# Peptides against a protein of PDB entry 4A54: the designs that were tried, part 73

Target 1, 94 residues: chain A of PDB entry 4A54
Amino acid sequence: MSVADFYGSNVEVLLNNDSKARGVITNFDSSNSILQLRLANDSTKSIVTKDIKDLRILPKNEIMPKNGTKSPSTNSTKLKSAETYSSKNKWSMD

## One batch from the design tools (peptide; made by RFdiffusion4, then SolubleMPNN)

Design b2_p23_3_s4
Fold by OpenDDE base, seed 4:
Structure b2_p23_3_s4 (fold): chain B 94 residues (1-94), chain A 23 residues (1-23)
Amino acid sequence: as target 1 above (94 residues)
Amino acid sequence: SLVDELEEKLNKSLEEKKKEEEK
């Protein structure tokens, strides 16, 4: 299979310096031998192929650690509806 | 070539993944 057949695959890349990168293969520049990964934070990382020591395709069920974008806790500021106490001034006529 | 080496690594990893999924 060609490199392009692996686009969309989630991979773990081990570099020659023993660092690791995880991401989805989005592109490959054959002219410059650069592999492009989309990371969990939606950023892009470019890796020079010569720096790759090893590569592993991850199972589809392995949840990419979505950097939990902390869903902004919608602090539902319960707007305490200021109960406008309509003081019913019971004007007792006499 | 560097491209061939990358393809080899990818193909090898795919075969390993398939073997693991069949267990």
Scores: peptide ipSAE 0.604, ipTM 0.896, DockQ to the pose 0.678
Fold by OpenDDE base, seed 2:
Structure b2_p23_3_s4 (fold): chain B 94 residues (1-94), chain A 23 residues (1-23)
Amino acid sequence: as target 1 above (94 residues)
Amino acid sequence: SLVDELEEKLNKSLEEKKKEEEK
């Protein structure tokens, strides 16, 4: 499977420096080989793939960082109903 | 490639997870 197939997966990443990061895979930049994780605090961490020693996909039952339901910012673009003022051209038949 | 290595790690981890869930 491609990296994109794992979007939304909660993972533990072990880095080459033995530090760990946990988060949900949100994006992967294939050009730069950068994996993006959403952390528990809703921040985004970018990890260079070359720095990854190991990965573990966490069980679904583990507290996934709350998918901040990005409330669809209903940009209620108030469609200003252009009230087409039908200017009743009152054809005054004089 | 680095991409291939990442995919390999992800795929391996997925298989490990599946094995644990079957247990």
Scores: peptide ipSAE 0.601, ipTM 0.897, DockQ to the pose 0.684
Fold by OpenDDE base, seed 1:
Structure b2_p23_3_s4 (fold): chain B 94 residues (1-94), chain A 23 residues (1-23)
Amino acid sequence: as target 1 above (94 residues)
Amino acid sequence: SLVDELEEKLNKSLEEKKKEEEK
């Protein structure tokens, strides 16, 4: 399966520094190898793939403590296409 | 590649989860 097939999965990520992060996979930037998680507090965390030591997919029944705020009706506010800042990260492969 | 390594980790974890659900 591709990384995209795991969007919406709740995961525990163990990092190389032995810290842990838990969240739902919301996006993956293949160009920069960055995994994005939505955390329990609705914030987002970006994790560089090279920093990942291990991954565990959590059971669906592990209720991330949804802050009891009613799922606001996904009014599809069209998030305006954030201008792809083509930041030419000149990754100097030197 | 780093992408392949991530996919491998995810797929392995999925297999482990399935094995646990079968118990």
Scores: peptide ipSAE 0.596, ipTM 0.896, DockQ to the pose 0.679
Fold by OpenDDE base, seed 5:
Structure b2_p23_3_s4 (fold): chain B 94 residues (1-94), chain A 23 residues (1-23)
Amino acid sequence: as target 1 above (94 residues)
Amino acid sequence: SLVDELEEKLNKSLEEKKKEEEK
């Protein structure tokens, strides 16, 4: 599979400096060998492939602590149905 | 290439994940 086939996968990346990053693969720059991860805080981290020691695809059930971005309460703005008051102009035929 | 290495790591991890899901 190509790297692009893994877009949307949640991964744990172990870097050569033994630091770890967790995020969703959002993009890969093949020209520069840069992997982009969306982190739990919705920020993007760019990782140079050469700095990757290992990686693990996380199970779908691992609830990344989604920063509860409050799903924007779709304030159902009740589209007040503009009651088109059909002003029946009663043309009084006198 | 670096791309090949990344793909290898991803593919390996996918295989490992599949094996874990089968258990």
Scores: peptide ipSAE 0.606, ipTM 0.897, DockQ to the pose 0.708

Design b2_p23_4_s1 (from b2_p23_4, 12 letters changed)
Fold by OpenDDE base, seed 3:
Structure b2_p23_4_s1 (fold): chain B 94 residues (1-94), chain A 23 residues (1-23)
Amino acid sequence: as target 1 above (94 residues)
Amino acid sequence: EIDRKPVKNEPQPSNEELLAAFS
């Protein structure tokens, strides 16, 4: 089996520096041991295979969030704590 | 009657096979 058999696969690469890269395998340079990924933003990233700590193939059904799906901004509506002003009725005893 | 052919989940190549392809 060659790396070419994995072209088009979506992968997550964990690097030795603990950074992660996700992308589609587009090329492999065997001479230089460089894996090329196409990222979600259509840019390319070259990774030296010696820098790879771990790699996993992402299931096809995992919809990579297209950068355009705004994660629903959880507007943390600051629940204004309704300070219930307990108006202490000062009963003035005459 | 839509004959839903079971999409044979082609066995995804294993991570081990991919790593082996790099050596």
Scores: peptide ipSAE 0.301, ipTM 0.687, DockQ to the pose 0.121
Fold by OpenDDE base, seed 1:
Structure b2_p23_4_s1 (fold): chain B 94 residues (1-94), chain A 23 residues (1-23)
Amino acid sequence: as target 1 above (94 residues)
Amino acid sequence: EIDRKPVKNEPQPSNEELLAAFS
């Protein structure tokens, strides 16, 4: 299975600095180990895979907060608090 | 009557499969 099989998937990336990014996987540069995400504002973010602490695929039914259009307020189910992302660097690519 | 074939929810790829794809 290749990263290309996940193109178009909406993901949440937790970085080593504890920042989060959400977006759609648009590209992966295997030579440079760079994951490219399209963000909600249609900008792109490049993430070096070594900086990734954790990653999860978001279910298709989760309404990405589109900027500005009143998506009907489906009850923001409070993303229940931070499941303690176990500090285990799951992304330790040796 | 658009017979919406039940979009077989293709099994969403697992996080583990995605992680493995980066290795």
Scores: peptide ipSAE 0.299, ipTM 0.691, DockQ to the pose 0.143
Fold by OpenDDE base, seed 2:
Structure b2_p23_4_s1 (fold): chain B 94 residues (1-94), chain A 23 residues (1-23)
Amino acid sequence: as target 1 above (94 residues)
Amino acid sequence: EIDRKPVKNEPQPSNEELLAAFS
């Protein structure tokens, strides 16, 4: 299976600096180990894979919060920050 | 009668499969 099989998937990336990025996988440069995401504002973000602490695939039905549209006041289902970054998906580059 | 076509949940690739693809 190649990274190309995941093109178009929505992902949330946790970086080593504890910042998060959310977007659609649009490209992967294997030579430079760079993952490219399209963000909700249609901008692109390049992430070096060595800087990735954790990654999760988001369900297709998750409406990416578009910056400008007020989320319809559906009741505050607090996106419980899944604090449990399960250590199991730790990329051990041995 | 809203004909909810079962959106075949195409099996979402696992996080493990995606991580393996980066190697």
Scores: peptide ipSAE 0.294, ipTM 0.689, DockQ to the pose 0.155
Fold by OpenDDE base, seed 4:
Structure b2_p23_4_s1 (fold): chain B 94 residues (1-94), chain A 23 residues (1-23)
Amino acid sequence: as target 1 above (94 residues)
Amino acid sequence: EIDRKPVKNEPQPSNEELLAAFS
């Protein structure tokens, strides 16, 4: 699989500095190892993959907090702030 | 060409598959 297969996926990224970013994967620069996310405010965040501590794909049918980020779909895309919430899809790098 | 927008109720790829795709 290529990263391009995940374009449009809604993800939460935990960075090495323990900050979080949540957004939709819009692009990946393989030459520079830069992941591009579209955030809730429609801005774009570029993340160097080496700075990623952990990553999870947000489930489509999960109970989301008020400011939760839903996975993009043909029906709806709801992005909010990078808030931490407990879900079945936990952080996993394995 | 892959539809980049996920469809409701379709299986989603795993975190491991995504991470593997970065390498």
Scores: peptide ipSAE 0.282, ipTM 0.725, DockQ to the pose 0.238

Design b2_p23_4_s2 (from b2_p23_4, 13 letters changed)
Fold by OpenDDE base, seed 3:
Structure b2_p23_4_s2 (fold): chain B 94 residues (1-94), chain A 23 residues (1-23)
Amino acid sequence: as target 1 above (94 residues)
Amino acid sequence: EIDNKPVSNDPLPSNEELLAAFS
């Protein structure tokens, strides 16, 4: 199993100091043993793996704080229904 | 017919297995 298999996974990391971090695994530096997490605020946190006490993958169904990925507002371009003005040509015969 | 294939919840790797992948 490679760390790369977990890229894009949302994880909770418990550190040796009992602090917790949650984020998406974006990178792992094997040379330096550094795990990079993207946090909910789009910042990056680097964690030395030796400082990790425990790690769990969060289920996809857990309400990740909706990073307001603006669902592309389907700009419902209100197609202004061209109201076909039926111009009643009232022929006024004078 | 949307074949609701049961999303086989592949068991998440154990925390020990995850930590081993980082070593």
Scores: peptide ipSAE 0.199, ipTM 0.651, DockQ to the pose 0.106
Fold by OpenDDE base, seed 1:
Structure b2_p23_4_s2 (fold): chain B 94 residues (1-94), chain A 23 residues (1-23)
Amino acid sequence: as target 1 above (94 residues)
Amino acid sequence: EIDNKPVSNDPLPSNEELLAAFS
């Protein structure tokens, strides 16, 4: 599986300093080991992969940052608050 | 004709699989 297979995926990245970043994977520079994320504010964040402690793909049903792409008006199924999925602390470090 | 291609709920890759893809 290549990093390119994850382009366009919304991810949460946990860094070695315990900070978190959320965004869409837009690019990966294999030569420099740099992952590029588009953030909710349309800015780009570059992350050195060596600084990544953990990474998870967010399900599409989780509120993707409203980039104004018209998600087709699928009926307002009450997005059950992302809170419920966050409660399974996948980040539970033993 | 909305080709509802069944989005194969392919299991999301594990965190380990993702990290391996970056190595």
Scores: peptide ipSAE 0.200, ipTM 0.657, DockQ to the pose 0.169
Fold by OpenDDE base, seed 2:
Structure b2_p23_4_s2 (fold): chain B 94 residues (1-94), chain A 23 residues (1-23)
Amino acid sequence: as target 1 above (94 residues)
Amino acid sequence: EIDNKPVSNDPLPSNEELLAAFS
């Protein structure tokens, strides 16, 4: 499975500092292990994968909390039902 | 003509599978 398979997916990233980021996967630099997310405000955030504690794909129907900015229109590939999501995409809080 | 495009009910990858893709 390649990270490229998830390009255009909405994700929530939990960082080691317990902060969260939500955005669309736009790129992954495998050489430097850097994940790029497009945020709701159309800015880009770069995240070092070593700083990621957990990551989940958000269902397409999940209303990203409108911090006033339109969720980037991710390509309409139907992400799975909420029930299947809840079982597989649980935050393991250590 | 209801274009019943098979909604690929492909299960979402687990968090572990996602993280493994970054390693």
Scores: peptide ipSAE 0.196, ipTM 0.645, DockQ to the pose 0.137; fails the geometry check
Fold by OpenDDE base, seed 5:
Structure b2_p23_4_s2 (fold): chain B 94 residues (1-94), chain A 23 residues (1-23)
Amino acid sequence: as target 1 above (94 residues)
Amino acid sequence: EIDNKPVSNDPLPSNEELLAAFS
């Protein structure tokens, strides 16, 4: 299994110091054993693989809490109440 | 553009297998 098979995967990394990092695998430097993660804030974190205690792939359906993206305000299309066109029956009195 | 990449129904590798790939 190649590390390249996991590029673009969202992962949670548990480090030996019990800290956690979540991000998308963007690169792996095999020469230096460095895993690169893109974090939710679009910053990049480099992790030495020797410091990894555990790693899990997050399911694709797990919406990473994007911190700042305002939930697209579902513009509740205010169903404009169909103004009841009161057809004023103009009684033409002949 | 929904990249309909076929979701490989392959089971996700175990954490141990993942760690082994980085060693």
Scores: peptide ipSAE 0.197, ipTM 0.675, DockQ to the pose 0.125

Design b2_p23_4_s3 (from b2_p23_4, 11 letters changed)
Fold by OpenDDE base, seed 2:
Structure b2_p23_4_s3 (fold): chain B 94 residues (1-94), chain A 23 residues (1-23)
Amino acid sequence: as target 1 above (94 residues)
Amino acid sequence: AIDKKPVKNEPLPSDEELRAAFS
């Protein structure tokens, strides 16, 4: 499975410094391991995947902040959480 | 023709699938 399978998904990224970023996955540079997010203010943020502590998929109705937000410290392993929600945001091709 | 549409009841990616994608 590739990151491209998640293009267009809303995600919350928790970084190693305990800051958070929310946005839509728009691109992934596999050579440099850089994830690109489109933020709520239509700007873009590039994140090195080694700096990611946790990542989860958000429902479409989730409120997304325009900038990073400080979060409490977690004991999560990198990319450990893909929480389940009642609201789905997956796409299929026909 | 290929069309893209949302799937309401499709499960979210698992933790293992996400890790595999970013590994």
Scores: peptide ipSAE 0.179, ipTM 0.645, DockQ to the pose 0.148
Fold by OpenDDE base, seed 1:
Structure b2_p23_4_s3 (fold): chain B 94 residues (1-94), chain A 23 residues (1-23)
Amino acid sequence: as target 1 above (94 residues)
Amino acid sequence: AIDKKPVKNEPLPSDEELRAAFS
């Protein structure tokens, strides 16, 4: 299975620095091991996969932040959610 | 208001599938 199979999926990424990012997988550069996310503010974030501690796929039926809202990724800031997400479908490098 | 039909959630990838994809 390839990362491309998950293009368009909403994910929450926990980084090694304990910050979180949430967005839609738009691309994966296998040569450089870089995962690209589209964020809620319509910007893109590139994440080196070695910096990923955990990753989980979010259910499609969840309410997502509207465009123009606060960025799901902030330096050393945990993403807060008003909804309960399942923690079952996660990937961990640990 | 556009009435959007609820779309059934497809099965999420397993943890093993995710790990395999990123390995």
Scores: peptide ipSAE 0.176, ipTM 0.636, DockQ to the pose 0.179
Fold by OpenDDE base, seed 5:
Structure b2_p23_4_s3 (fold): chain B 94 residues (1-94), chain A 23 residues (1-23)
Amino acid sequence: as target 1 above (94 residues)
Amino acid sequence: AIDKKPVKNEPLPSDEELRAAFS
């Protein structure tokens, strides 16, 4: 498997500093281990994978902001928190 | 940036697959 298999997926990333980022995977720099997310405000965030504590794939039918993302959206409503979903789609580096 | 459209009936990757991809 490669990270490229998940390009276009909507994800929630929990960082080691306990901050969260949500966005669409738009790129991965394998040489530097940097994951790139397109955020809801159409900006881009680059995350070093060593700074990732947990990552989960968001459901396709989850309401997400349309602007700056490739996710299906009806009203660009706020994303649900990670606690609202089962951990079955959660990746942990523990 | 990669413009990959979601596939409606594509299963989500398992935790193991994600871990393998990012390891």
Scores: peptide ipSAE 0.172, ipTM 0.673, DockQ to the pose 0.162
Fold by OpenDDE base, seed 4:
Structure b2_p23_4_s3 (fold): chain B 94 residues (1-94), chain A 23 residues (1-23)
Amino acid sequence: as target 1 above (94 residues)
Amino acid sequence: AIDKKPVKNEPLPSDEELRAAFS
Protein backbone atom coordinates (compact mmCIF):
# COMPACT_ATOMS: atom_id res chain seq x y z
CA MET B 1 0.00 0.00 0.00
CA SER B 2 1.05 3.56 -0.64
CA VAL B 3 0.21 6.77 1.15
CA ALA B 4 -0.87 8.04 -2.24
CA ASP B 5 -3.80 5.65 -2.04
CA PHE B 6 -5.17 7.89 0.67
CA TYR B 7 -4.72 11.24 -1.02
CA GLY B 8 -7.82 13.28 -0.50
CA SER B 9 -8.67 11.58 2.78
CA ASN B 10 -9.58 13.78 5.70
CA VAL B 11 -7.50 12.85 8.71
CA GLU B 12 -6.83 13.84 12.27
CA VAL B 13 -3.22 13.50 13.34
CA LEU B 14 -2.18 13.30 16.97
CA LEU B 15 1.45 14.26 17.39
CA ASN B 16 3.92 13.16 20.02
CA ASN B 17 3.68 16.59 21.61
CA ASP B 18 -0.06 15.98 22.05
CA SER B 19 -1.04 18.59 19.51
CA LYS B 20 -3.57 17.77 16.84
CA ALA B 21 -3.82 18.62 13.20
CA ARG B 22 -6.74 18.05 10.89
CA GLY B 23 -6.52 18.19 7.17
CA VAL B 24 -6.67 16.47 3.85
CA ILE B 25 -3.72 14.37 2.77
CA THR B 26 -2.29 16.09 -0.27
CA ASN B 27 1.22 14.73 -0.52
CA PHE B 28 3.82 12.47 1.01
CA ASP B 29 7.56 12.83 0.74
CA SER B 30 8.80 9.28 0.99
CA SER B 31 12.44 10.30 1.11
CA ASN B 32 11.98 12.38 4.21
CA SER B 33 8.84 10.69 5.53
CA ILE B 34 6.88 13.92 5.54
CA LEU B 35 3.11 13.94 5.34
CA GLN B 36 1.52 17.05 3.90
CA LEU B 37 -1.94 18.16 4.95
CA ARG B 38 -4.14 20.84 3.53
CA LEU B 39 -5.81 22.61 6.42
CA ALA B 40 -9.21 24.26 6.66
CA ASN B 41 -7.77 27.67 5.85
CA ASP B 42 -6.21 26.26 2.68
CA SER B 43 -2.72 26.46 4.13
CA THR B 44 -0.47 23.42 4.20
CA LYS B 45 1.18 21.68 7.11
CA SER B 46 4.08 19.27 6.85
CA ILE B 47 4.38 16.59 9.48
CA VAL B 48 7.25 14.18 9.96
CA THR B 49 5.70 10.77 10.30
CA LYS B 50 7.93 9.79 13.20
CA ASP B 51 6.28 12.58 15.16
CA ILE B 52 2.86 11.03 14.68
CA LYS B 53 1.48 9.33 17.75
CA ASP B 54 -1.88 8.43 16.26
CA LEU B 55 -3.86 9.01 13.10
CA ARG B 56 -7.47 8.51 12.18
CA ILE B 57 -9.51 8.92 9.06
CA LEU B 58 -12.48 11.22 9.40
CA PRO B 59 -15.74 10.84 7.54
CA LYS B 60 -16.38 13.22 4.69
CA ASN B 61 -19.23 14.86 6.56
CA GLU B 62 -16.94 15.83 9.43
CA ILE B 63 -16.45 19.55 9.77
CA MET B 64 -12.83 20.55 9.35
CA PRO B 65 -11.62 22.54 12.36
CA LYS B 66 -8.79 25.00 12.51
CA ASN B 67 -5.32 23.66 13.08
CA GLY B 68 -3.48 23.85 16.37
CA THR B 69 -5.81 22.03 18.73
CA LYS B 70 -4.33 20.26 21.71
CA SER B 71 -5.01 16.60 22.11
CA PRO B 72 -7.53 15.74 24.80
CA SER B 73 -5.63 12.57 25.59
CA THR B 74 -2.11 12.46 26.94
CA ASN B 75 -2.22 8.70 27.24
CA SER B 76 -2.48 8.02 23.56
CA THR B 77 -0.34 5.11 22.50
CA LYS B 78 2.11 5.09 19.66
CA LEU B 79 0.49 4.39 16.35
CA LYS B 80 -0.26 0.72 15.98
CA SER B 81 -3.11 1.20 13.61
CA ALA B 82 -5.08 4.16 12.44
CA GLU B 83 -8.65 4.64 13.51
CA THR B 84 -11.35 5.01 10.94
CA TYR B 85 -14.63 6.72 11.57
CA SER B 86 -17.81 5.06 10.50
CA SER B 87 -19.40 7.06 7.75
CA LYS B 88 -23.06 7.86 7.62
CA ASN B 89 -25.17 8.29 4.56
CA LYS B 90 -25.55 11.93 3.69
CA TRP B 91 -28.97 11.23 2.30
CA SER B 92 -31.56 8.60 2.99
CA MET B 93 -35.14 8.31 1.90
CA ASP B 94 -36.02 6.65 5.17
CA ALA A 1 -36.65 19.86 -9.53
CA ILE A 2 -34.01 17.85 -7.70
CA ASP A 3 -34.09 14.09 -7.63
CA LYS A 4 -32.81 13.08 -4.22
CA LYS A 5 -31.41 9.59 -4.02
CA PRO A 6 -29.79 7.68 -1.19
CA VAL A 7 -26.02 7.85 -1.09
CA LYS A 8 -24.15 4.83 0.20
CA ASN A 9 -21.25 5.23 2.55
CA GLU A 10 -17.89 5.21 0.87
CA PRO A 11 -15.41 2.73 2.24
CA LEU A 12 -12.55 4.17 4.23
CA PRO A 13 -9.08 2.73 4.40
CA SER A 14 -8.74 0.00 6.97
CA ASP A 15 -6.43 0.27 9.94
CA GLU A 16 -4.15 -2.28 8.36
CA GLU A 17 -4.04 -0.42 5.08
CA LEU A 18 -3.10 2.83 6.77
CA ARG A 19 -0.47 1.17 8.89
CA ALA A 20 1.00 -0.52 5.86
CA ALA A 21 1.11 2.75 3.96
CA PHE A 22 3.13 4.47 6.66
CA SER A 23 5.45 1.52 7.28
Scores: peptide ipSAE 0.184, ipTM 0.630, DockQ to the pose 0.172

Design b2_p23_4_s4 (from b2_p23_4, 13 letters changed)
Fold by OpenDDE base, seed 5:
Structure b2_p23_4_s4 (fold): chain B 94 residues (1-94), chain A 23 residues (1-23)
Amino acid sequence: as target 1 above (94 residues)
Amino acid sequence: EIDNKPVKNEPLPSNEELLESFS
């Protein structure tokens, strides 16, 4: 199996420094042992393979979190403050 | 009708197989 078999795959890379990178495999430089990822911001990250602690392929159906996940509008359900109607029972002592 | 063609999900290689491909 060659790294080329994974070109275009979306991957998550865990580095030895516990940092993570996510991107599409665009190239592998075998001479320098450098994996190239295209990140979500269209930038390119070069990773030395010796610095890789773990690598997983993300399923194509994993909706890459488009950073445009609008924060679920917390429907601030206005908890209508239950107006505690303090029914002051006026005990009229006549 | 979204023709969900069963993309034959080729089994994703194991993490070990991926790492071995870089050696």
Scores: peptide ipSAE 0.202, ipTM 0.668, DockQ to the pose 0.108
Fold by OpenDDE base, seed 3:
Structure b2_p23_4_s4 (fold): chain B 94 residues (1-94), chain A 23 residues (1-23)
Amino acid sequence: as target 1 above (94 residues)
Amino acid sequence: EIDNKPVKNEPLPSNEELLESFS
């Protein structure tokens, strides 16, 4: 299995310093042992593989919150409480 | 007839297998 088989996969990388990085694998430099990740902000992070403590592939169904998709603001249409005007028919008995 | 073969979700490689692929 080659690292190239994972290109385009979303991964979470746990580093030896207990920091985490999440991104898409874009490249691997075998000569320098450097993994390149594209982060959610479209920046690229280079990680030395020797600094990797653990790596997991994120399932595609995890909607990584794309920062840019504003969850449709559920415009809470304030349902105007229909004030049921109970018109008390004041029957004036005469 | 699009034979929707269930894409057997190939088990994701173990974390060890991934790390070994970098070595």
Scores: peptide ipSAE 0.202, ipTM 0.656, DockQ to the pose 0.083
Fold by OpenDDE base, seed 1:
Structure b2_p23_4_s4 (fold): chain B 94 residues (1-94), chain A 23 residues (1-23)
Amino acid sequence: as target 1 above (94 residues)
Amino acid sequence: EIDNKPVKNEPLPSNEELLESFS
């Protein structure tokens, strides 16, 4: 399985500094170990993979809050915060 | 005729599988 298999996937990245980024995987530079994300504002963010603490794929049905377009107020189904992504997947990149 | 082929929701890769793909 290669990173290319996930191109176009919407992901949430948790960094080692506890900051989060959300975007679509657009590229991976294997030589430099850099993951490229397209953000909701159409900007690009480059992330060094060593700085990634955790990464999850977001389901397609999760309405990314597009800033401006009033998606009609379909009922706030409380996305139960899957809080239970348990702390165990400490990806120790040895 | 929109052939709504059930897009087999391929199971989302595990976080481990994703991270392994970066190594």
Scores: peptide ipSAE 0.204, ipTM 0.662, DockQ to the pose 0.145
Fold by OpenDDE base, seed 2:
Parts: structure tokens; C-alpha cells; sequence
Structure b2_p23_4_s4 (fold): chain B 94 residues (1-94), chain A 23 residues (1-23)
């Protein structure tokens, strides 16, 4: 399976410093081991793969939190604020 | 007729399979 098979997929990356990044896989540089993500603000983030603690593919129907553009559809399904991700080891690869 | 083509939920690769793809 190649990283290229996941191009265009939405992913959430957990880094070794416990920071998270969410974006679309746009490229992978195998020579430098760098994953490129396009973020919701159309900026690009480069991540060294050795700094990745865990990675998950987001389902296509998962509404990426678009920064502030209220999609005009009237039905106020309040995206409940991301409640505190309780530190339950969701990334425990036991 | 809404062709509800069953979107074959292709099983998402495991996190392990994804990480192995970067090696």
C-alpha cells in the first residue's frame, strides 16, 4: 500500500509533542520523509513522519471544522463544541 | 429512484497500515 493511495484523504495526525494536525494529504516526500497536509485555511503544513505518534483517516462525512463560514443551511445543528478530548488514550496502540 | 448505490464502505486502513505505508 502506497501513501499515494491516501492522497485527498482527510487525516488527523497526532505528533510526538501531543499536538494535533488535521488536513488533507496532498503529498509525501519519501526522500525526506515529509507528509504534506492542506489545512482548513488552505495553508500547507509539512510534518516529518518520525514526529508522528499516530495517524487516522477521517470518514468522508466528517465535517471538517470549516473556520467561520457559516454554511447558510438554516438547520442550526449546533456543532457542539469539541468537548474536552478527555485524555483517554484514544491513541493507545495497545 | 434515488440509486442508493451502497457506498461500499471500503474498510479504512488501520492506523498501523497507514504508518507502515510511510516506511
Amino acid sequence: as target 1 above (94 residues)
Amino acid sequence: EIDNKPVKNEPLPSNEELLESFS
Scores: peptide ipSAE 0.200, ipTM 0.656, DockQ to the pose 0.158

Design b2_p23_5_s1 (from b2_p23_5, 8 letters changed)
Fold by OpenDDE base, seed 4:
Structure b2_p23_5_s1 (fold): chain B 94 residues (1-94), chain A 23 residues (1-23)
Amino acid sequence: as target 1 above (94 residues)
Amino acid sequence: EEEELEKKTEELKKAIEEILKKA
């Protein structure tokens, strides 16, 4: 399975700085290891894979912030690191 | 549904990891 199979999926990305980004996967640059997300404001955010702490695919009915900006993480959920992509996702669904 | 999304998430992580290993 390739990353391209997930194009169009809504994802939440937790970055190493504990900020979060939500958007639709539009592209993955394998040469530079960059994940591209379309945000709610129709802008594009490029995320370097090494800066990803964890990520999850969101339900189809999940809504995105209309301003399309990053949001800080909440202390309500302890997350496993996905930097090495070997940990199970422990994020709860909304 | 939650389990399905978790499974898909893991598949995505594996797909990214595979690319990183080949890069």
Scores: peptide ipSAE 0.580, ipTM 0.894, DockQ to the pose 0.475
Fold by OpenDDE base, seed 1:
Structure b2_p23_5_s1 (fold): chain B 94 residues (1-94), chain A 23 residues (1-23)
Amino acid sequence: as target 1 above (94 residues)
Amino acid sequence: EEEELEKKTEELKKAIEEILKKA
């Protein structure tokens, strides 16, 4: 399975500095190992994969970017506002 | 549904990891 199979998925990324970003996966630069997220404000955030501590795909009911996208496995879904969170020392997977 | 999301998450992590290993 390739990263491209997950394009359009809404994810929460926990960085090594304990900050969090939420957005839709739009691209993965394999040459530079950079994950690109589209945020709620339609801006693009580039994340160096080495800086990722953990990540999770978000449920449809959780906060997502306002710009609706199609899930790779489902029809188009409405997205909520994505957020960038301050440092947190606890990561939980539901 | 949560289990499915967890599975997909792990698959995504593996996909990223495989690329990193080849880089």
Scores: peptide ipSAE 0.574, ipTM 0.893, DockQ to the pose 0.645
Fold by OpenDDE base, seed 5:
Structure b2_p23_5_s1 (fold): chain B 94 residues (1-94), chain A 23 residues (1-23)
Amino acid sequence: as target 1 above (94 residues)
Amino acid sequence: EEEELEKKTEELKKAIEEILKKA
């Protein structure tokens, strides 16, 4: 499977500096190992893959309370800006 | 649904890893 198969997916990325970014995967630069996310403000965030601590794909029907752009894949999925990660519990995927 | 998303997440992680190994 290729990273390109996940273009358009809404993801949450946890970085090694404990910051979080949420956005839609728009591109992956294999030459430089850079994942590109479109954020809620329509800006692009470039993330070096070595700086990724963890990531998860968000549900397409996830509705965010905060104003932002919709995912290109669905009308219900909102994007969220990057935020600092505090000592929160592990993500639930059950 | 969450289990399916977890599976897809792992697939994405593997896809990234494969590129990093070959590039």
Scores: peptide ipSAE 0.577, ipTM 0.894, DockQ to the pose 0.593; fails the geometry check
Fold by OpenDDE base, seed 3:
Structure b2_p23_5_s1 (fold): chain B 94 residues (1-94), chain A 23 residues (1-23)
Amino acid sequence: as target 1 above (94 residues)
Amino acid sequence: EEEELEKKTEELKKAIEEILKKA
């Protein structure tokens, strides 16, 4: 059995750095031992097989979790809530 | 169904391992 027999399978890959990747197997480069995954955002991720700690095939019905792009820790610039000073213009007509 | 996925997973792992042994 070859890796090509699993093209189109949805997989979760656990890397040695404890990061996870989820995607569909689109290609395998046997010369360089690189597994290619199509991610939820339609980008392609290349994974060196030596960096794989664990792998599992996911059920077809599992909605590919949108790889939550680790939102760059945008430094929460504290948007200073503009305190809307409601200046009550009390126009007292006298 | 889970057992089938596990079997397929092991087959995939073996396929990758075989390539790594030949590289």
Scores: peptide ipSAE 0.593, ipTM 0.896, DockQ to the pose 0.564

